# Peptides against a protein of PDB entry 3T6J, part 295

Target 1, 375 residues: chain A of PDB entry 3T6J
Amino acid sequence: PIVESYIGFIESYRDPFGSRGEFEGFVAVVNKAMSAKFERLVASAEQLLKELPWPPTFEKDKFLTPDFTSLDVLTFAGSGIPAGINIPNYDDLRQTEGFKNVSLGNVLAVAYATQREKLTFLEEDDKDLYILWKGPSFDVQVGLHELLGHGSGKLFVQDEKGAFNFDQETVINPETGEQIQSWYRSGETWDSKFSTIASSYEECRAESVGLYLCLHPQVLEIFGFEGADAEDVIYVNWLNMVRAGLLALEFYTPEAFNWRQAHMQARFVILRVLLEAGEGLVTITPTTGSDGRPDARVRLDRSKIRSVGKPALERFLRRLQVLKSTGDVAGGRALYEGYATVTDAPPECFLTLRDTVLLRKESRKLIVQPNTRLE
Target 2, 372 residues: chain A of PDB entry 3T6J as posed
Amino acid sequence: PIVESYIGFIESYRDPFGSRGEFEGFVAVVNKAMSAKFERLVASAEQLLKELPWPPTFEKDKFLTPDFTSLDVLTFAGSGIPAGINIPNYDDLRQTEGFKNVSLGNVLAVAYREKLTFLEEDDKDLYILWKGPSFDVQVGLHALLGHGSGKLFVQDEKGAFNFDQETVINPETGEQIQSWYRSGETWDSKFSTIASSYEECRAESVGLYLCLHPQVLEIFGFEGADAEDVIYVNWLNMVRAGLLALEFYTPEAFNWRQAHMQARFVILRVLLEAGEGLVTITPTTGSDGRPDARVRLDRSKIRSVGKPALERFLRRLQVLKSTGDVAGGRALYEGYATVTDAPPECFLTLRDTVLLRKESRKLIVQPNTRLE

## One batch from the design tools (peptide; made by RFdiffusion4, then SolubleMPNN)

Design b2_p27_1_s4 (from b2_p27_1, 12 letters changed)
Fold by OpenDDE base, seed 1:
Structure b2_p27_1_s4 (fold): chain B 375 residues (1-375), chain A 27 residues (1-27)
Amino acid sequence: as target 1 above (375 residues)
Amino acid sequence: MEPTSVELDPRVAIGPGSGITYEEFLK
């Protein structure tokens, strides 16, 4: 078997300021079969990057072909095991030196062990489809999230010598129609500049890329889905995201007005974006469970994903990228925190929904020990 | 109250201290 490992201060999700990495490490074995799918995605990455909703001037000047492997984790030391990783976490290095993507395949597999009767917040008619396609759809999402999410976009930088990595005269901000008015100065990084929102904002961008690009037929083909299966994978991927946005409320602390998990905050933001799109795309309905206690249902109208969802996500995603590229912290914070705000305002009444989410919460599953067999 | 829902995030660590587990995400 091919063994991979890493160790060090890698992820900053536990740092309230998003700057200090947590010390973590893993030992894993390469899953060759799954890695081959990601290699096909990598082969299409340069073309797929062009499908992202920002001008080429906001994308990397030169595509650097990354590695993307699926790994079966043998051991992981840290606060938690990610489903996927894109390293290094420095945007400047990603742009100039390249990056590596990994999917922790057996971590995903553990998550797939959801019992139908324990599946919360979905319509009964969606449960079987969700159970069937949650795994495959998540593989698609992880691949897109890591490779084309974290692996996309350009930061506008002025170096120590005063030189710009973009043409100040010709590059236009697609949101304002004006020339670029802000950028990263020497020594400024994504994390240092956006600080408390940097991690969650980036996760939101990456998740949004996944949802957006999973609509592209080529992506589904790469993963081996065609026809009705492809449409079901798309539907379940989007459904999973909106459901996750509701579940995310567990990780919000009302008393402190803060989020305890960056990815869950990101998913809530996406839910808010899709709810704002309106037109019946996403509906959250409070209900009463069979036990007589509060419950809820999330409904996603699959027929409106492309007509309503995609345009809404496109606009949002473009705005995320533009604000990131230009280092517009004020604009970025205003946008992101606006969608990340949790109130009890109607019609959603998110704080009330949070109580429902907590009420319906199951005991946290603990990954105790990997099971690896050699044939 | 500690979050008990496991949400699968491609970059979310599943384990003690992780926001949500993949299983919670799939619930």
Scores: peptide ipSAE 0.023, ipTM 0.512, DockQ to the pose 0.057; fails the geometry check
Fold by OpenDDE base, seed 3:
Formats: C-alpha cells, structure tokens, sequence
Structure b2_p27_1_s4 (fold): chain B 375 residues (1-375), chain A 27 residues (1-27)
C-alpha cells in the first residue's frame, strides 16, 4: 500500500485569532480507486475555475496542478479528524508553490451510517433519498471544497519592494466598478488581517464553491453520476448544507455571542444566504414531534436550486472572494458577521430553533480508528 | 454505537477539540 503521513502545526480552528495551528498528525493508506476520481477532477480544475463567479483577475495567475488523493486514515492525532484537507494553509504559498488535497475517505464512510429514525429536521419524503445520497454527495462536496474552494482565488499583494501582483490601473472591483483600493501589504496574511473571522469565512467560501460548482454537469460526470442520479446528488448536497446550517445552532453560544466551530458557523451563514433568497427555496418550519416536544423541518425546493439558489449563492460567493482578494476587512467582517448573527427575530426565530436543535441533539459519535491488513 | 450524523467538513477537524465533530456536522 501507498502510505501517506503528515505532522505539525496545521489547522488553526482552535486559535481564537485563527493564527496558531494545532499540532496534529496522521498515517493513512491511499485509496487508489477513489483517488482516480479526484485525479479527473484535478484534470478539469483549470476549466472549472473559470466557472467561479469572479473575474480572472481575482483568480490565481497561474494554475498550479495540485495533488489530490483519497486516504483511508489508520491513525489521526488531533482534536478532530477532518473529511478533507488542503495544505499548506497559507494563501501566499498556495498561489506561488501550489498545494495538496486529500480526502479522508473512511471518515466520510462513517457518516453514512445514519439511521433513518434518528435523522432529524428533514421531511419524511426526503429521508430515504438523503440516506442514499448523503455519502456520494459529500464526496462531491469535499472534492470541490478542497480543490476549487480552498484552491481558488487570488490575494492582491504589494511586496516589500512596492510591486503589486496585479495591475492597479486595469483591474476593476466587480462589486464597486472602481479600481482596487485595498490589498495585502508585505507581512500581512489572510489570517493576520481577518483574524477572528478568517477560518470560518474561508470555510464558508469553500463550502459555497462546492454548492455552486456541484451544479455543473462535468463535475457530476467526473464522480460517475448521470441523469436522475446526478440531480439527486445535487439536491441532497444542497439539502445537507441547509440542514447543517440549522444543526449549526448547537455550536452557537448566545451568552457570548460566539461560535464554537468555524465550519458550522460557515454553514449557518450559507443557510442565511439561501433563506434570504426567498421565493420558497428554503423553509424552516417549527413542528411538534411524535413525542409532543418541539421539532422542526427543513425543506428545500429542488426546482428552485438553479433559478433562485444559484444566483443568490453566486452573488454572495463573489462578494466573499472580492473582499478576501482586496483585504477589505471592514467590508468582509460586516458581510460575514451580518449573516452569522443569531437572533430570535421572526420569521426564523433562530434562538428558539436553537433550543429545538439542542433538544433533538443526538449523542456524540466516537470515531474509532480502523485497522487494516493485506490480503 | 450508532454513528451520529457527522457533518462532512473537508477541513473540519472532527474531534473533541475542534468544537464540532464531523459527526456533529452530519447530524
């Protein structure tokens, strides 16, 4: 077997300032069959990057072909096991030196064991479809999230010599119609500038890229989905995201006005964006469970994903990227914290929904690291 | 042990220290 490993200070999710990495490490075996799908995705990456909703001037100047491998984790030391990884976590290095992507395939497989009777907040008619396609849709999401999410976008930089990595005279901000007015100076990084929102903001951007690009037929074909199956994968991927946005409320602390998990905050933000789109795309309905206690249902109108969801996500994703590229911390914070705010305002009453989420919370799953043997 | 819904976050460190487990994401 091909063995992969890494060790070091990598993910900064536990740092309140998003700067200091947690020390982690893994040993894994390459899943060749799944890796082949990601290789096809990599082969299409340069073309798919052009489908992202920002001008080429806001994308990396040169596409650096990354490595993308599916891994079966044998051991992982850290506070948690990710579903996927994109390293290094430095945008400047990603732009100049490249990056590597991994999908932790057997971690994803654990998620597939959801019992129908324990599946919360979905319409009854969606449960079987959700169970069937949750895994496959998540494979798509992880691939897009890592490769084309974290692997996309350009930071505008002025180096120590005063040179810009963009043409100040010709590059136009697509949101304002004006020339670029802000950038990263020498020594400034994404994390140093955006600080407390950097991790969650980036995860939100990456998740949004996944949702946006999963609508592209070529992506579904790469993963082996066609026809009705492809449409079901799309639907379940979006459904999973909006459900996750509701579940995310578990990780909000009202007393501190703080989020305890960057990815969950990101998913809540996406839910808010899709709710704001209106037109019946997403609805959250408080209900009463069979036990007589509060419950809720999330509904996603499949027919409105492309007509309502995609345009809303496009606008939002473009704004995220533009603000990131230009180092506009004030604008970025205003946008992101606006969507990340949890109140009890109608119609959603998110604080009340949080109580429902907590009430319906399942026991924490324990990840047991596998053993492997050669046959 | 019934696997709880782990939200598949590509960069989500699923574990006690990540604030959210992949399982919590998938819940």
Amino acid sequence: as target 1 above (375 residues)
Amino acid sequence: MEPTSVELDPRVAIGPGSGITYEEFLK
Scores: peptide ipSAE 0.019, ipTM 0.520, DockQ to the pose 0.071; fails the geometry check
Fold by OpenDDE base, seed 2:
Structure b2_p27_1_s4 (fold): chain B 375 residues (1-375), chain A 27 residues (1-27)
Amino acid sequence: as target 1 above (375 residues)
Amino acid sequence: MEPTSVELDPRVAIGPGSGITYEEFLK
């Protein structure tokens, strides 16, 4: 078997300032079959990048073809096991040197082993479909998230010599219609500038890329989905995201007005974006469970994903990217924290919903790391 | 033991300190 590993200070999710990496490491075996799908995704990446909702001037000047492998984790040492990884975590290096993507396939497989009776906040009619397609849809999401999410977008930089990596005269900010007015100076990085929101913001961008691009038939084809299956994968992927946004409330601490998990914050933000889109796309309805206690249902109108959801996500995703590219911390913070704010304001009453989420919380799953056997 | 489906955040480390447990994500 092909063995891959990494070890070191990699992810900064646990750093309040998003700068200091947590020490982590893994040993994994390459899943060749799944890796082949990701290789096809990589082969299509340059074309798919053009589908992202920002001008080419806001995309990397040259796509550096990364490695993308699916890994079955044997051992993971850290505070948590990710489903996917894109490294390095430095955007400047991603732009100039390239990156590597990995999907932790067996971690994903564990994540999708849901018992129907324990599946919270979904309509009964969606549960079977959700169970069936959660795994496959998540494979798609992870692939897009890592490769085309984290792997996309350009940072506008002025180097130490005063040279720009973009044409100041011709590049126009698509949101303002004006020339670029802000950028990263020498020594400034994404993490250093955006600090406390950098990790979650980037996760939100990457998740949004996943949702946005999963609508593309070519993506679904790469993963082997066509026709009705493809549509179901799309639906479940979006449904999973909106559900995750509700579940995310568990990770919000009202007393401290903060989030304890970057990805969950990101998912909540996406939920808020999709709720804001209105038109019945997403509905969260407080209910009463069979036990007589508070419950809730998340509904996603499948027919409105493309007509309502996609445009809303497109606008939001473009704004995320533009603000990131230009190093507009003030604008980026205002946008992101605005959507990340949790209040009990109607109609959603998120703080009340949080209580429901906590009430319906399942016990924390333990990941038992596998062993290998020779057949 | 049927693997309990934890919706893993693709980049969310599921484990102590990840801020979100797989179970919390699946909920």
Scores: peptide ipSAE 0.023, ipTM 0.505, DockQ to the pose 0.068; fails the geometry check
Fold by OpenDDE base, seed 4:
Structure b2_p27_1_s4 (fold): chain B 375 residues (1-375), chain A 27 residues (1-27)
Amino acid sequence: as target 1 above (375 residues)
Amino acid sequence: MEPTSVELDPRVAIGPGSGITYEEFLK
């Protein structure tokens, strides 16, 4: 077997300022079969990057072919085991030196083991489909999230010598119609500038890329899905995201007006974006469970994903990228915190929904390290 | 507001003691 490992101060999710990495390390075995799918995704990455909703000037100048491997984790030392990793975490290095992607395949597999009776907030008609395609849809989402999410976009930089990595005269901000007015100075990084929102914002961007690009037939084909299966994978992927946005409320602390988990905040933001799109795309309905206690149902209209969802996500995702590229912290914060705001305003009444989410919270699963055997 | 510590990424399967798996959040 091919063994991979890494160790170091890598992820900064636990740093409130998003700057200090937590020490982590893993030992894993390469899953060759799944890695082959990601290799195909890598082979298509340059073309797929062009499908992202920002001008080429906001994308990396040169595509650097990354490595993407599916890993079965044997040992992981850290606060948590990610489903996917894109390293290094420095955007400047990603732009100039490249990056590596990994999918922690067996971690994802554990996540797929959901019992139907424990599946909350979905319509009964969606549960079987969700269970069937949750795993495959996650593979797609993680692949896109890492490779084309974290692996996409350009930071506009002025170096120590005063040189720009973009043409100040010709590059236009697609949101303002004006020339670029802000950028990263020497020594400034994504994390240093966006600070408290950097991690969640980037995760939101990456998740949005996943949702957006999973609509592309080529992506589904790469993962081996065609026809009705491909459509089901898309549906379940989007459904999972909107459901996750509801579940995210668990990680909001009303008294402190803060989020306790970056990815969940990101998912809530995406939910808000899709709710804002309206037209019956997403509906969250408070209900009463069979136990007589509060419950809720999330509904996603499959027929409106492309017509309503995609355009809404496109606009939002473009804004995320433009603000990131230009280092517009004020604009980025205003946008992101706006969608991350949790109130009890109708029609959603998110604070009330939070109570429902907490009420329906399930016990946490324990992950046990796997073993290998020679047969 | 001063940033507070963020709980572990739900996409991260947390080892013994933390109990949150990515799966739990996607359910």
Scores: peptide ipSAE 0.020, ipTM 0.537, DockQ to the pose 0.046; fails the geometry check

Design b2_p27_2_s1 (from b2_p27_2, 15 letters changed)
Fold by OpenDDE base, seed 4:
Formats: sequence, C-alpha cells, structure tokens
Structure b2_p27_2_s1 (fold): chain B 375 residues (1-375), chain A 27 residues (1-27)
Amino acid sequence: as target 1 above (375 residues)
Amino acid sequence: MTGVVEDPETGLLLTEEGLKEELARKA
C-alpha cells in the first residue's frame, strides 16, 4: 500500500483571526480506486475552472496540475477530522507553486453511516434517496470543494516592488464595471485581511463551487454517474447542503452572535442564498413530530435546481470570488455577515428553528480507529 | 484515531479533545 502522512501547523479554523494554525497530523493509506476518479477530475480541472462564474482574469493565470488522492486515514491527530484537505493554505502559494488535494475517504464513509430513523428534517420520500446517494454525492462535493473550490481563483497582488499580477488598465471588476480598486499588498494574505470571516468565507466559496459545478455533466461522468443516477446525485448533493444549512443552527450561539464552526456557518450562508432565490426552490416547514414535539422538514424542488438555484448560486459565488480577489474586506464582510446573520424574523424564524434543531439532535457515535491488513 | 466521535446530524468528526472543546463552547 502507498502510505501518506502530513504533520504541522496547518489549519487555522480554531483561530478566531484565521492566522494561527493548529498542530495536526495523519497517517493514511491511498485508496487507489477512488483516487482514479480524482485523477480524472484533475485531468479536467483546467477546463472545469473555466466554467466557474468569474472572468478568467479572476482565475489563476496558469493552471498548475495538482495531486489529488483519496486517503483512508489510519490515524489522525487534531481537534477535528476533515472530509477533505487542500494544502498549502496560502492562496498566493496555491496560485504560484501549486497545491495538493486529498479526500479522506473512510472519514466520509463514517459520516454517511446514518440510520434512516435518525435522519432528521427530510421528507420521507427523500430519505431513501438520500441514504442511497449521500456517499456518492459527498465524494463529488469533496472533490469539487477541494480541487476546484480551494484550488480556484486568483488574488490580485501588488508585490514589494510595486508590480501587479494583473493589468490594472484592462481588468474590470464584473460586479462594479470599474477597474480594480483594491488588491493585496506585499505581506497581506487572505487570512490576514479577512480575519474573522476568512475561514468560513473560503469554505462557503468552496462549497458553493461544489454545488455549482456538480451540475456539469462532465463532473458526474468523471465520478461514474449518468442519466437518472447523475440527476439523483445532484439532487442529493444540493439537498444535503440545504439540510446542512438547517443543521448548522446548532453551531450558532445567539447570546454571543457568533458561529462555532466555519463549515456549518458556510452551509447556513448557502441555505440563506438559496432561500433568497425563492420560487419554491427551498422550503423549510416547521412540523410536529410523532412525539408531539417540534420538528421541521426541508424540501428542495429538484426541478428548480438549474432554473432557480444555479443562477442564484452563480451570482453569489461570483461576488464571493470578486471580493476575495480584490481584497475587499468591507464588501466581503458585508455580504457574508449579512447572509450569516441569524434572527427570528419571518418567514424562516431561524432562532425558533434552531430550537427545533437542538431538540432533534441525536447523540454522537463512537468511531473506532480503522485497521488495515495484508491478505 | 482512537476516541473519535461523529455527530450523525452534522457529519462532523471530532477527537475526544475536540468534543470537549465543542461542549465547552456550547455551554
């Protein structure tokens, strides 16, 4: 077997300012079968990057072919185990030197091991489909999230010599129609500028890339899905995201007006974007459970994913990228915190829904460290 | 890793230490 490992101060999710890395490390075995799918995704990455909803001027100037592997983790040292990783965590290095992607395949497998009876907030008609396709849809989402999410976009930089990595005269901000008015100066990073929202914002961008690009037939084909299966994978991927946005409310602390988990905040933001799109795309309905206690149902209209969801996500994702590229912290914060705001305002009444989410929360399951053997 | 727990709702996997910290943040 091929063994991979990494160790160091890597992820900054636990730093409120997004600057200090947590010491982390793992030992894993390469899953060759799943890695082959990611290799095909890598082979298509340059083309797929062009499908992202920002001008080429906001994308990396040169595509650097990354490594992407699926890993079965044997041991993981850290506060939390991710589903995927894109490193290094410096955007400037990603765009100039390249990056590596990994999917933690067996971590995903554990995350998918949810019993039907414990599957909250879905319509009964969606539960079996969700159970069937959650795993495959997550593989797609993680692959896109890491490779084309974290691996996409350009930071506009002025170097220490005053040179720009973009043409100031010709590059136009697609949101304003004007020339670029802000950029990263020497020594400024994504995390240093966006600080408290940097991690969650980037996760939101990456998740949004996943949802957006999973609609592309080529992506589904790479993962081995065609026809009705491909459509089901798409549906479940989007359904999972909107459900996750509801579940995310657990990680909001109303008294402190803060989020405790970057990815969950990101998922809530995406839910808000898709709710804002309206037209019956997403519906959250408070209900009463069989136990007589509050419950809720999330419904996603499959037929409106492309017609309503995609355009909404496109606009949002473009804004995320443009604000990121230009280092527009004020605009980025206004946008992101706006969608990340949790109130009890109708029609959603998110604080009330949060109570429901907490009420329906299931107990955590214990995960046993995996073993491998030679046969 | 030993002592890993998963939230079946969120899918988050946490170490025992991470869980303790998460619980502390919720308190």
Scores: peptide ipSAE 0.013, ipTM 0.429, DockQ to the pose 0.226; fails the geometry check
Fold by OpenDDE base, seed 3:
Structure b2_p27_2_s1 (fold): chain B 375 residues (1-375), chain A 27 residues (1-27)
Amino acid sequence: as target 1 above (375 residues)
Amino acid sequence: MTGVVEDPETGLLLTEEGLKEELARKA
């Protein structure tokens, strides 16, 4: 078998300032069959990057062909096991030296063990579809998230010699119509500038890239989905995201106005963006469960994903990237914290919904990592 | 074998240590 491993201070999600990595390590075996799908995605990456909603001037100057491998994890040491990884976690290195992507395939497989009767916050009509396509849709999302999410975008930098990696006279900020007015100086990094929001903001950008690009037919074809199946995968991917945004409320601490998990905060932000789009795209309805206690339902109008959802996400995702590229911390923080704010304001009443989420929370499952045998 | 705890709703996988730390932050 082909064995992959890494070890070191890698992910900074547990650092409030997003700078200090947690010590992690894994040993995994390459899943060749699943890796072939990601190889096809890599082969299309340069073209798919052009579909992202920012000018080429805000994208990496050179496409660096990354490695993307599906891994079956044998052992993982860390606080949490991710579904995917993009390394290194340094934007400057990603844009100049390249990066590697991995999907932890057997981690994804375990996440699919949700029983229908335990599936909360979905309409009954969506449950069977959700169960059927959650796995496949998540494979698509992880691939896009890692490769074209974390692997996309350019930081505008002035180096130690005062040289810019962009043309100050010709590059225009698509949001303002003006020349670029801010950038990263020597020694400044994404994490150092954006600090407390850096990790969650980047996850939000990556998740948004996944949702946005999963609408592209070529992406679905790469993963082997066509026709009605492709549309169902899209629907379930978006449905999963809006549901996850509701579930994310578990990870918010009202008393501290703090989020405890970067990905969940990111998913809540996306939910807020899609709710703001209105027009009946996303609806969260408080209900009463069969037990007479509070419940809720998330509804996503499939017919409005492209007409309402995509444009809303496009505008939001472009803003995220532009603010990231220009190192505009004030603008980035204002945007992101605005959507990450949890209040009890109508119509959503998110603090009340949080109580419902906590009430409906199920017991955690213990998962044992598998052994791999050669036959 | 490394045991992980999955949140059945979120799909987030945590180690026992990670879960303890998360619970400590919630307290």
Scores: peptide ipSAE 0.013, ipTM 0.436, DockQ to the pose 0.222; fails the geometry check
Fold by OpenDDE base, seed 1:
Structure b2_p27_2_s1 (fold): chain B 375 residues (1-375), chain A 27 residues (1-27)
Amino acid sequence: as target 1 above (375 residues)
Amino acid sequence: MTGVVEDPETGLLLTEEGLKEELARKA
């Protein structure tokens, strides 16, 4: 077997300021079969990057072909195991030197062992579909998230010599219609500028890229989905995201107005964006469970994903990227924290929903032993 | 053997220690 490992101060999700890496390490085995799917995605990456909702001037100047590997984790040392990894975490290095993508395949497999009767917050009609396609849809999402999410976009930089990596005279901000008015100065990084929101903001951008690009037929084809199956994968991917946005409330601490998990905050933000789109795209309905206690249902109208959801996500994702590229911390914070705010305001009453989420929280599955078999 | 706890809701795997810390922050 091909063995991969990493060790060091890698992810900054536990740093409130998003700057200090947590000491992590893993040992994993390459899953060749799943890696082949990601290789096909990599082969299409340059073309798919053009489908992202920002001008080429906000994208990388040069496409750098990354590696993408699916790994079965044997051991992981850290506070949490991600579903995917994009390294290095330095945006400048990603732009100039390249990056590697990793999917932790067996982590994803365990996540899908949810029993139907324990699947919360979905309509009964969606449960079977969700169970069937959760795994495949997550493979798509993780691939897009890592490769085209974290692997996309350009930071506008002025170097120590005063040179710009963009043409100040010709590059136009698509949101303002004006020339670029802000950028990263020498020594400034994504994490240093955006600080407390950097990790979650970037995860939100990457997740949004996944949702946005999973609508592209070529993406589904790469993963082997066509026709009705492709549509079901899309639907379940979006459904999973909006459900995750509700579940995310568990990770919010009202007393501190703080999020404890960057990805979950990101998913909540996406939920808020899609709720704001309106038109019946997403509906969260408080209900009463069979036990007489509060419950809730998330409904996604699949017929409105392309007509309502995609345009809303497109606009939001473009704004995320433009603000990131220009180093507009004030604008970025205002946008992101606005969507990340949890209140009890109608119609959603998110704080009340949080109580419902907590009431419906199931016991976490403990993975005691990683089991990898060579067949 | 690092016990990893899967967040059934998020699909995130947390170490037992990470989970304890998370639970402690929720308390």
Scores: peptide ipSAE 0.014, ipTM 0.450, DockQ to the pose 0.226; fails the geometry check
Fold by OpenDDE base, seed 2:
Structure b2_p27_2_s1 (fold): chain B 375 residues (1-375), chain A 27 residues (1-27)
Amino acid sequence: as target 1 above (375 residues)
Amino acid sequence: MTGVVEDPETGLLLTEEGLKEELARKA
């Protein structure tokens, strides 16, 4: 088998300031079959980047074709195992040197081995579909998240010599209609500027890219889904995200007004965006379980994903990118923290829902790292 | 090998250590 590994101070999710990497490492083997799908995605990446909801001036000047490999993890050392990886984590290097994408395939497989009877917060009619397509939809989401999420967007930079990597006279901020008024100066990075929200904000952007682009038939085709299957994959991907946004409340600490997990915060933010879109796209209904205890149901109207969900996500995602590109920390923080706030305000009553989430908390799965045998 | 517990919600596999830390943060 082809063996890949990485080791070092890589992910900064545990740093409250998003700057210091956690020391981690893995050893994995290449899943050739799944890697081939990701290679097809890579081949389409330059075209798919054009589908993102920001002007080309806010996209990388040149797409640097990355490697994208699906890996089956043999050993992982760290506080948490991701489903996907995009490295390096430095946006400047991503722009100039390129990047590498990794999907941890067997991590995904374990994550989706859910028993129907333990599947919380879904309508009964959605459970079987969710179980069937969660894995495949997540492959799509991870691929898009890593490659076209983390791999997309431009940072506007003024270098040490005062030169800009964008034309100040011609580039227009699509949100304001004005010229670019802020940028990253020499020595400033995404993480250094956005600090406490940098990781979660970027994850939110990447997740949003996944949801947004999974609507593209070409993407589904790359992963081998057509017709009704493609639509089901889309539906389940979006359903999974809105469900995840509810589940995310477990990772909010009300007393500290903080989030303990960047991805979960990101998913909650997306949920809030989609709830704000209204029109019956997403509904969270408090219920009573068969045990007489509080429960909840998340409903996603499939028919409104494209008509209501996509436009809402488009606007939000564009704002995320524009604020990121321009280094507008104040605007970015206001936007992101606004959606990341957890209150008990009606109609959602998220703090009350959090109690329900905690009551319905699923037992954590223990992942046993596999052994390999030569046949 | 120390079992990684998947946070079924995050899709993140937390090591037992990560789980302990998360539990400690929740306490």
Scores: peptide ipSAE 0.013, ipTM 0.424, DockQ to the pose 0.230; fails the geometry check

